# Designs tried in a protein design run: peptides against a protein of PDB entry 5D63. Part 214

Target 1, 292 residues: chain A of PDB entry 5D63
Amino acid sequence: SLRRGIYHIENAGVPSAIDLKDGSSSDGTPIVGWQFTPDTINWHQLWLAEPIPNVADTFTLCNLFSGTYMDLYNGSSEAGTAVNGWQGTAFTTNPHQLWTIKKSSDGTSYKIQNYGSKTFVDLVNGDSSDGAKIAGWTGTWDEGNPHQKWYFNRMSVSSAEAQAAIARNPHIHGTYRGYILDGEYLVLPNATFTQIWKDSGLPGSKWREQIYDCDDFAIAMKAAVGKWGADSWKANGFAIFCGVMLGVNKAGDAAHAYNFTLTKDHADIVFFEPQNGGYLNDIGYDSYMAFY

## One batch from the design tools (peptide; made by RFdiffusion4, then SolubleMPNN)

Design b2_p28_5_s4 (from b2_p28_5, 15 letters changed)
Fold by OpenDDE base, seed 4:
Structure b2_p28_5_s4 (fold): chain B 292 residues (1-292), chain A 28 residues (1-28)
Amino acid sequence: as target 1 above (292 residues)
Amino acid sequence: SKELEEQRKKQAALTAPTIAAFLAALEA
């Protein structure tokens, strides 16, 4: 079953992603096929899938940028019915905005079926051009039409997944205590993470004994990421991943505060030094505390 | 950088007693 999370949704047949046109929050904004760049944010192409309680394999899809929801126009079962962004809520009962998402017959891609109409999200004619129509279209779960098959590239991690990634890292102290602040985290590419760091003013900040030292840098970075998230996305129900750690060296006679994020595959953590913007697999400390 | 390393040494020295006490308490 598809897990709650933020997804980049890519067509199985052509290199096109589900895109909310111009990221607009207006009701009726077209959802279209659009090219994407791997390992980037793809701003208008991120969707928060929220599972509906007690309705098997059924979700709302909230555009992360606009905060609006994928909506089948008038819930029509007619082939070619527009799929648009529309105002909504995560746990709506509106069948126009409820999508059953299950594996296709190929076992890798998903199909997206409207709960009410039973039609499927279709990249019309498999058109790979920017702005190509995405519509509801007749189909079945078993057929192999690539116009209706989608890869769900997960761009987020749950708190449990983050916890697991931390736990298997070799630079965790035996006394480690982690504090989870949120439930789901968008994981940023390093380039984006670094840009936030640059924009925060931290590169120009002066280290000062106690008054502005390692903990201040680390907390300032987390605050900057939090603000970036709030300023960048209209959807709710997720956070931007940026951790703070306190660590001790092997000898136990030195301590440091630093940041960390997740690797591209979300399986491991990488340490980030907010005093110089460096990424390290080994920062020279074992973490005894983290919050993220 | 050497400067950053020196800063870290200073920070480590200042925080070491607190950290040591914390770790000792957790291990007891």
Scores: peptide ipSAE 0.015, ipTM 0.573, DockQ to the pose 0.638
Fold by OpenDDE base, seed 5:
Structure b2_p28_5_s4 (fold): chain B 292 residues (1-292), chain A 28 residues (1-28)
Amino acid sequence: as target 1 above (292 residues)
Amino acid sequence: SKELEEQRKKQAALTAPTIAAFLAALEA
């Protein structure tokens, strides 16, 4: 079954993603096919899938940017019915906004069926052009029509996944304690992470003994990422991944505070030095404490 | 190896010794 998380949803037939037009939060904003750039944020094309308790394989899909939800207009079962962004809640009972998401017959892509109408999210005519219509359309789970098949690329990690990634890292001290602050984390590309760092003013901050040293830099970076998240996205129920670690060197006579994020495949962590903006696989310290 | 060592030296310059005291507290 599909896990709770943030997804970039790409058509199986053409290089087009499910896009909320202009990221608008207005009710009735068209959801359309749009080109995307791999391994980037794709601002209007991220969807938080929230599983509905006690309803198998059924989710709401919240646009991360607008905070609105994927909505089948008037819940109509007519082929060609518009799919739009509309205000809603994560655990709504409105069948216009409930989507059953299961694997297609090919075993890799998903189909997205409206819970009420039983029609499927369809990239009309497989049109790869920007702004192409996405609509509810008749179909079956077993059909191979690529217009109704979608790849769900996970853009987030759960706290458990993050914890697992940390646990796999060789630079974790035996006394390590991790503190989880949130449940789901959008993982940023390094370029975005770096840009947040640059915009925070940290590159111009001066290291000063005790009063503004490694811990201050690391906490400031986390705060900057948190603020960026709050300012950038209208959806709730997730955080932006940015960890803080305290570590000790091998000799045990020096300690450091630093940040970390996840690698592209979400399987590992990479260390980030907020004092210089560097990414390191080995920062020279073993972490005994983290919070993220 | 040399690259890694150089990186570690650079990071060492950024160290805050007082954090080491907190580590000692974990063991006490």
Scores: peptide ipSAE 0.023, ipTM 0.584, DockQ to the pose 0.179
Fold by OpenDDE base, seed 2:
Structure b2_p28_5_s4 (fold): chain B 292 residues (1-292), chain A 28 residues (1-28)
Amino acid sequence: as target 1 above (292 residues)
Amino acid sequence: SKELEEQRKKQAALTAPTIAAFLAALEA
């Protein structure tokens, strides 16, 4: 079963992703195939999958950038029916915006079936060009047509997954207390995380005893990430991952405040020093408190 | 490793004595 989360959805046959054209919030905006760059944000190509309670394997798909939802035009079962962005809500009853998502016969990719029409999201002719048509098309769950098979690359973590990543890190103090602020987190690539840091004004900021020291830097970074998230995305129901930690050294006579994020595979955390923009696997402190 | 030691030294310069005082109270 597909988990709630943010996904980059990639065709199984060609290097194209499901893209909301121009990231537009207008009703009827085409959803198209488009090239993507691995390990980047891919702004118009991120989708929040929200599971519908009591309806097995059924989701809405909200475009993170536009805040609109994947919609089969008029719910038509005709092959070639347009799939567009359209205004909606996460728990809608509109079958035009309800998608049954289950594993394909290959056990790795997924198929996306419209709940009402029973047609499938199809990259028409397997066209790898930018702007290629994505449409509802007839199909079956068991056939191997790559035009209708999609890899769901998860770009977010749940609070539980983040908690688990922290727990397995060797630099956690025995007195550690963690405080979870949100339920689902978009995990940024380091390049994006660093760019937010650069844009925040923290680079070149002067360390000053108590009045602007380690805790101020760490909190300022978290605030910058929060603002970036609010300014960048129109969808709701998720946060941007950026943690704050307080740690103590092994001798127990020095402490520090710093940030952390998740590694690419989401299995581990990496420490971030907001005073210099450095990433470290070992920052020299064991965390006794975190919030994220 | 030498790299880890160097990184720790760099981070040590960024320590927060005030937080250390709070931690001492927690550990007591």
Scores: peptide ipSAE 0.024, ipTM 0.582, DockQ to the pose 0.168
Fold by OpenDDE base, seed 1:
Structure b2_p28_5_s4 (fold): chain B 292 residues (1-292), chain A 28 residues (1-28)
Amino acid sequence: as target 1 above (292 residues)
Amino acid sequence: SKELEEQRKKQAALTAPTIAAFLAALEA
């Protein structure tokens, strides 16, 4: 079953993603097919899937950028009915905004069925052009039509997944304690993470003994990421992944505060030095404390 | 590796010894 999370939703037939046009928060904004760039943020193409309690395989889909929800216009079962962004809530009872999402017959892609109309989200004619119509269309769960099959590329991790990634890392001290601050985290590409770091002013910040040293840099980076998240996205219910660690060196005579994020596959962590913007698999310290 | 050691030496300049002292106190 599909997990709660943030997804980039890509058509199984053509290199097109589900895009909220211009990221507009206006009711009735078209949801369209649009090209995407791998390993980038793809701003208007991220969707938070929120599972509906006690309704099997059923979700709302909130556009991360606009904060609006995927909506089948008037809940119509007519083929070609527009799918738009529309104001809503994560746990709405409005069947226009409830989507049953399950594996297709190929076992890899998903189909997205409107809960009320029982029609499926369809990239009309498999059109790969930017702005191509996405609509509700008749179909069945077992049909192999790629116009109605979608890959859900997970762009976020749960706190449990992050915890597991940390636990697998060899640079964790035996006394390690981790503190989880949020439930779901958007994992940024390094390029975006670095840009936030640059924009924070940290590259120009001067290290000063005690008054502005490693812990200040690390906390400032986390604060910068938090602010970036708040300023960039209108959806709620998720955070941007940026951890803080305290570590001790192998000799036990030096300690450091630093950041960390997750690798692209979300299986491992990578350390980030906020004093120089470097990414390292081994920062030279074993973490005895983290919060993220 | 030598490269790893060199990187660690560079990171030593960024260290906060007071955190280490605190950790040592907790272990005592």
Scores: peptide ipSAE 0.023, ipTM 0.577, DockQ to the pose 0.171

Design b2_p28_6_s1 (from b2_p28_6, 15 letters changed)
Fold by OpenDDE base, seed 5:
Structure b2_p28_6_s1 (fold): chain B 292 residues (1-292), chain A 28 residues (1-28)
Amino acid sequence: as target 1 above (292 residues)
Amino acid sequence: PVRSSLGASPEELEAAEERLFEKLKAAE
C-alpha cells in the first residue's frame, strides 16, 4: 500500500504533474497538469497523502503549499468533472475528498479513484500543456490508459526512515542517542537547503569562542529551516528535514556540533557544516547525539 | 557523562577538512 508521505505525482504518459493552479487556497481552485523540473521543490505540485484509518488504500491528498485538499467537484461521477482544491481535513468523511490509491495494472504507476464516485483522476486527453484539465473520468483498475496512471515520487521520509538512514552511516558513535522531533519530513534539495542557509545570515555570522560557536551555528540553521517551512507551506502534519548532531573526533579530545540532511535517494545522510555551508560525507566526527 | 562540545574555529575546520581530503586521497 501507499505509505503516508509527501508525493510529487506525475502522469505516466506525459511529463506532467498534478498541480494546484497558482497554489491558491481558494475553494474551487483548479487542479491541472503542469510541467515540472526534476530534483526541485515544484511548489504547487506536492501532495501530502494521509491514509484513512480502517479504509483500505484510501487517502486524503493535501496540497502542501495551499493546505487545501484534492476534491472532486460535487462528487459527480460524470466524466469530465472538475478536480479542484478545496478546504478540508486530513481525516474527513467527505467522499469528495477521499481517494483510493492503488497500483495500476502495470505494477509501477498508481491510479487515483474517488472513493464515492468510483471515477479516476484523469489527465484529460493526456494533454501535456500547462494548465491541462484534470478531471474525474470513468475507468477501471485494469485499464492501461496512461491518462489515469500516475507515478508517486516520494519527497519525504518518515522518522523511522530517517532513523534507518542514520543507523547506516559509518560516522555514528557507539554511544549515539537520537531524538526524533517529528513524524514526517520533507527532504529538500541541497540547493534549497543552501539557499535557506544563505538567507539565514549564517554566512555572515562570526565564530566566537563559546558565545557563538558550533552549536549556535547548527541550531541557527535548524531554526532557519523550521522558519522557512512555516513560512512556505500551509499544510500541517510534516516538518522540513534538518538535523543537528553532536559529534566527537576519533581521538576523543574534541567535539563539534553540525547539521545533516538526507541524500536524494533518502537512503543516507550527508553532513552539513553551518559555518561554511559545506556538504560532507565525513565531517571528521562521530555523532553521539542527534535531534531532528 | 556530560560532554562538552567545543566546535572548531573556521581555521580549524578548514584544517580538518584538509586532513579529511588527504585521508580520502590516501584511501584511493
Scores: peptide ipSAE 0.078, ipTM 0.691, DockQ to the pose 0.097
Fold by OpenDDE base, seed 2:
Structure b2_p28_6_s1 (fold): chain B 292 residues (1-292), chain A 28 residues (1-28)
Amino acid sequence: as target 1 above (292 residues)
Amino acid sequence: PVRSSLGASPEELEAAEERLFEKLKAAE
């Protein structure tokens, strides 16, 4: 079954993603096929899938940028019915905004069926052009039609996955205690993470003993990422991943405060030094505390 | 554990990085 999370949803037949046109929050904004760039944010193409309690394999899909939901216009079962962004809530009972998402017959891609109409999200004619129509269309779960098959590339991690990534890292102290602040985290590409760091003013900040030292840098980075998240996205129910760690050296006579994020595959953590913007697999300290 | 107030200065961080790079080179 599909896990709760943020997904980039890509067509199985052509290099096109499900895109909310212009990221607009207006009711009736077209959802269209659009090109994407791997390993980037793809702003208008991120969707939070929220599972509906007690309804098997059924979700709402909230556009991360606009905060609106994928909506089948009038819930019509007619082939070619528009799929649009529309105001809604994560746990709505409106069948126009409820989507059953299950594996296709190929076992790797998914199909997206409207709960009410039983039609499927379709990239019309498999058109790879920017702005190509996405519509509800007749189909079956067993069909191999790539116009109705979608890869769900997960762009977020749960708190449990983050915890697991930390736990397998070799630079964790035996006294480690982690504190989880949120439930689901959008994981940023390093380029975006670095840009937030640059925009924060930290590269020009002066280290000063005690008054503005390692902990101030690390917390300032965390705050900058938090603000960036709040300013960038209208959807709720997720956070932006940026951790703070306190670590001790091998000798046990020196400590440091630093940041960390997740690797591209979400399996490991990488340390980030907010004093110089460096990414390191080994920062020279073993973490005894983290919050994220 | 040691308090985080004992955090490294920029010079100490540079020195630590250099030591790590030396270790990595030695392992190659």
Scores: peptide ipSAE 0.093, ipTM 0.699, DockQ to the pose 0.129
Fold by OpenDDE base, seed 1:
Structure b2_p28_6_s1 (fold): chain B 292 residues (1-292), chain A 28 residues (1-28)
Amino acid sequence: as target 1 above (292 residues)
Amino acid sequence: PVRSSLGASPEELEAAEERLFEKLKAAE
């Protein structure tokens, strides 16, 4: 079953992703096929899948950028019916915005069926051009039509997954206590994470004993990421991943505060030094406390 | 006892990195 999370949704047949045109929040904004760049944010192409309680395999899909929802126009079962962004809520009862998402027959891709019309999200004619029409179209769960098959690349982690990644890391102190602040986290590419760091002014900040030292740097980075998230996305119900750790050195006579994020595969953490912008697999400290 | 004072200075960080690099080189 598809988990709650943020997804980049890519066509199984051509290198095209589900894109909310121009990221517009206007009702009726076309959802279209569009090219994407791997290992980037792809701003208009991120979708928060929120599972509907007690309705098997059924979700709303909220565009992260616009805060609007994937909507089948008038809920029509007619082939070629437009799929658009439209205002909504995560737990709506409007069948125009309810999508049953299950594995296709190939076991890797998903199909996206409108709950009401029973038609499927279709990249019309498999058109790989930017702005290609995405529409509701007749289909079945078992057919192999790549126009209706989609890869759901997960761009977020749950708090539990983050916790598990931390637990697997060898640089965790025996006294470690972790504190979870949110439920779901968008994991940023390092390039984006670094850009936020640069824009925060931290690269130009002067280390000063006690008054502005490691904890100030680490917390400032966390705050910068939080603000970036708030300023960048209109959707709610998720956070941007940026952790703070307190660690002790191997000798046990020095402590440090630093940041961390997740690796691309979300299986491990990588340490980030906010004083110099470096990413490290070993920062020289074992964490006894984290919050994220 | 663990030191209560947080605050690795830039010099301490550089020294720590150097030590880590030396360990990695020695392990190769």
Scores: peptide ipSAE 0.092, ipTM 0.687, DockQ to the pose 0.075
Fold by OpenDDE base, seed 4:
Structure b2_p28_6_s1 (fold): chain B 292 residues (1-292), chain A 28 residues (1-28)
Amino acid sequence: as target 1 above (292 residues)
Amino acid sequence: PVRSSLGASPEELEAAEERLFEKLKAAE
């Protein structure tokens, strides 16, 4: 089954993603097909899939930017019914906002069926143009129509997945303690992570013994990422991944505080030095503590 | 280098931070 998470949802037939037009929070805002850029944030095209308890394979889809939900207009089963952003809640009982998401017959893509109408999210005519209509349309689970098949590219990790990535890293001290702060984390591209770092003022910050040293830099980076998240997204129920680590050197006589994020494939961590903005596979310390 | 009011060594710092976060968890 599809895991809870943040997804970039891409059409299986053409290079178009499910986009909330202008990222607007207004009820009735069209959801449309739109071009996207790989390895970028794609601001209006991120969706938090929240599984509905006790309803198999059924989710709400919250637009990360607007905080509104994918909504089939009036829950109509008529082909061509508009799919829009609309106010809602993660665990709504409104069938207009409940979507059954399961693998298509090809085993790679998903189909998105409205729970009530049993129609499917359809990129009308497979139109690859920006602003192309997305609508509810008649269909079946087994048909191969690419207009109704979607790739769910996961842009987030669960706390468990992050924990697993950390555990695989060779630069973890035997006494390591990890402290999980949130449940789901949007993983940023390094370019975005770096930009947040730049905007934080840390590049211009002066290292000062004890009063503003490694721990201050590392915490300031995490705070900057947290603020960026709060300022950028209206959806709730997720965090932005930015870890803080405390590590000890091989000699065991020095400790350092630094940041870390996840690699593009989410399988590993990469260390980030907030004092210089560098990404490193080995920062020269083994982590004995992390919080993220 | 990371410093702690409870100790100067990495091991002491480690123990201090662990205790701190455990307290925070308990307060949740």
Scores: peptide ipSAE 0.022, ipTM 0.502, DockQ to the pose 0.171

Design b2_p28_6_s2 (from b2_p28_6, 12 letters changed)
Fold by OpenDDE base, seed 4:
Structure b2_p28_6_s2 (fold): chain B 292 residues (1-292), chain A 28 residues (1-28)
Amino acid sequence: as target 1 above (292 residues)
Amino acid sequence: EVKSSLGASPAELEAAEARMLEKLKAAE
């Protein structure tokens, strides 16, 4: 079954993703097919899937950027009915915004069925052009039509997954204490993470003994990412992944504060030095404390 | 170039945390 999380939803037939046009929060904003760039944010193309309690395989899909929800216009079962962004809530009872999401017959892609109408989210005619219509369309779960098959690429991790990634890392001290701040985290590509770092002013910040040293840099980065998240996304119920670690060197005579994020495959962590913007697999310290 | 200067060692932090926990338990 599909897990709660943030997904980039890509058509199985053509290189097109489900896109909320212009990221607009207006009711009735078209959801369309649009090109995407791998390993980038794809701002208008991220969707938070929230599972509905006690309703098997059924979700709301909240656009991360706009904070609005995928909505089948008037809940109509007519083929060609527009799928739009519309105001809503994560646990709505409105069947226009409830989507049953299960594996397709190919075992890799998913189909997205409207709970009420039983029609499927369809990239009309498999059109790969930007702005191509996405609509509700008749179909069945076992059909092989790629217009109605979607890859759900997970762009977030749960706190448990993050914890597991940390636990697998060899640079964790035996006295390690981890403190989880949130439940679900959007994992940024390094380029975006770096840009936030640049925009924070940290590259120009002066290291000063005690008054503004390693911990201040690390916390400032965390704060910058938090602010970036708040300023960039209208959806709630998730955070942006940016960890803070305290570590001790192998000799045990020096301690350092630094950041960390997750690798592209979300299986491992990578360390980030906020004093110089560097990414390292080994920062030279073993973490005895983290919060993220 | 990169400088590290935390104000307390891990051992000192652990000791401080232990003291805090003791105080919390006593206040319960």
Scores: peptide ipSAE 0.069, ipTM 0.557, DockQ to the pose 0.262
Fold by OpenDDE base, seed 5:
Structure b2_p28_6_s2 (fold): chain B 292 residues (1-292), chain A 28 residues (1-28)
Amino acid sequence: as target 1 above (292 residues)
Amino acid sequence: EVKSSLGASPAELEAAEARMLEKLKAAE
């Protein structure tokens, strides 16, 4: 079953992703096929899947950028019905915005069925061009038509998954206490993480004893990522992953504050030094406290 | 150069407490 999370949704037949045109929040904005760049943000192509309580395999899909929801126009069962962005809520009862998402017959891709109409999200004619039509179309769960099969590339982690990644790291002190601040986290590519760091002004910040030292750098980075998230996305119900750690050295006579993020596969953490923008697998300290 | 100036870690506190206890014993 599909987990709650943020997904990049890619067609199984051609290199095209589900895109909200221009990221517009206007009701009736077309959802279209569009090219994407691997390992980038793909701003208009991220969707928060929120599971509906007590309705098996059924979700709303909120566009991360616009804050609007995937909507089958008038809930029509007619083949070729437009799929658009439309205002909504995460736990709506409107069947135009409820999507049953389950594995296709190939066991790797998913099909997206409208709850009310029972039609499927279809990349019309498998068109790989930018702006290609996405529509509701007749189909069945067992059909092999790649126009209606989608890969759900998970771009986020739950707090539990982040906790598990930390627990697997060898640089955690026996006295470690972790504090979880949010429930679901968008994990950024390192390039984006670094750009936020650069834009924060930290590269030009002067270390000053006690008044602006290691903890101030680490907290400033956390604050910069939080602000970037708030300024970049209109959807709610998620955070941007950026952790703060306090660690002790091997000798036990010195402590340091630093940041961390998750690796691309979300299985491990990597340490980030906000004083110089470096990524390290070993920062020379074992963490006794983290919040993220 | 990366610099650090955090307060005492749990390990540092434990070490400090141990040192204090040793001093107290010596003062008896």
Scores: peptide ipSAE 0.065, ipTM 0.547, DockQ to the pose 0.214
Fold by OpenDDE base, seed 2:
Structure b2_p28_6_s2 (fold): chain B 292 residues (1-292), chain A 28 residues (1-28)
Amino acid sequence: as target 1 above (292 residues)
Amino acid sequence: EVKSSLGASPAELEAAEARMLEKLKAAE
């Protein structure tokens, strides 16, 4: 019952993630085990899981950075067969790129089985070194071998999840209307969000009455995030989360435009002031409109 | 210092932006 989304896929036995080597888009690029840093982007280690309609528990896995897909070389069932990045499409019928992903026997981790060969994605010998081989390997769904067990750390939210996070926030006005622009959103760490803000030039921008005021700052931030997304990732079918809100103060006599993003656990929103780069749980306004 | 200076009332802004977003979605 894995949901569509962007995942950081981590081995259950050692601190190693599924990594597309150098983020290369070349056909046949090795997929390898590699170290990762928690609470960072981990550029080459993000995978968009797209469920195949009418095929139970079966997905394609698109590398976010390269735009290529996880591919079992020649679809071979031989143990040790290379798993590589390869050009493809989200809804391919090529069994080399179709993966059945289901919970392992421990109920927390997943196993990744090639649809055609019925072999499993395996961190060979549980090697924790950078560049360790990942291959198709014989196995069963019930085996407890951690070499074939993977945690799927969700790095994105659906539009519905974002909507729910907004809805439970106490700083939403009764007249609130939200507009969803995309279907799935990569949620950035605050450090990355702040860096985009810094690089946008907004820290040096001057507030000017009407000509460049709160709404201009908020829109400029969203535009900067959009551009960053387009320039950073080759995969399609997702967006970078950055919201714009319009809010009214408690007295009802002043309005403000600002940004917002999601908390680390994706359960709540946090407000971002593009005029100073601050994060706030309470920005002093209740939102009557948002788009994200 | 953070400043707020929306030119229209909240209701007017909401209505205008809603219309704009609807147009954008229709064009996609």
Scores: peptide ipSAE 0.043, ipTM 0.547, DockQ to the pose 0.397
Fold by OpenDDE base, seed 3:
Structure b2_p28_6_s2 (fold): chain B 292 residues (1-292), chain A 28 residues (1-28)
Amino acid sequence: as target 1 above (292 residues)
Amino acid sequence: EVKSSLGASPAELEAAEARMLEKLKAAE
């Protein structure tokens, strides 16, 4: 079963992703096929999948950027029916916005079926061009048509997954306590994380004894990421991953505050030094406390 | 270049922060 999370949804046949055109929040905005760049944010192409309680394999799909939902126009079962962005809620009962998502016959991709019409999200003619039509189309779950098969690339982690990544890291102190702040986290590429750091003013900030030292840098970075998230996305129900750690050195005579994020595969953490913008596998401290 | 100078020992910081976070969580 597909887990709650943020996904980049890519066609199985051609290098095209499900894109809300211009990221517009207007009702009826076309959802189209569009090119994407791997390992980037792909702003208009991120979808929060929210599972519907007590309805097996069924979700709403909220565009992260616009805060609107994938919507089959008038819930029509006619082949070629437009799929658009439309205002909605995560736990709506509107069948126009309910999507049953299950594995395709190839075992790696998914098919997206409208709950009401039983038609499938289709990249019409497998068109790889920007702006290609995405529509509801007749189909079956076992059909191998790549026009209706989609890879769901997970762009977020649950709090449990983040916790597990931390637990695997060798630079954790025996007295470690972690505190989880949110349930689901968008994990940023390092380039984006670094850009937020640059825009925060931290690169120009001066370390000052006690008044603006390591803890201030680390908290300022987290605050900057939080603000970036709030300013960038209209959807709710997720956070942007940026952790804060307190650590002690091997000698036990010095402590440091720093940040951390997740690696590309989401399996490990990488430390981030907010005083210089560096990413490190070993920051020289073992964490005794984290919140994220 | 990078400087580390927390105002309390690791144990003291951990205890204090844990208490604060617990209080915040209870208030939610």
Scores: peptide ipSAE 0.051, ipTM 0.553, DockQ to the pose 0.378

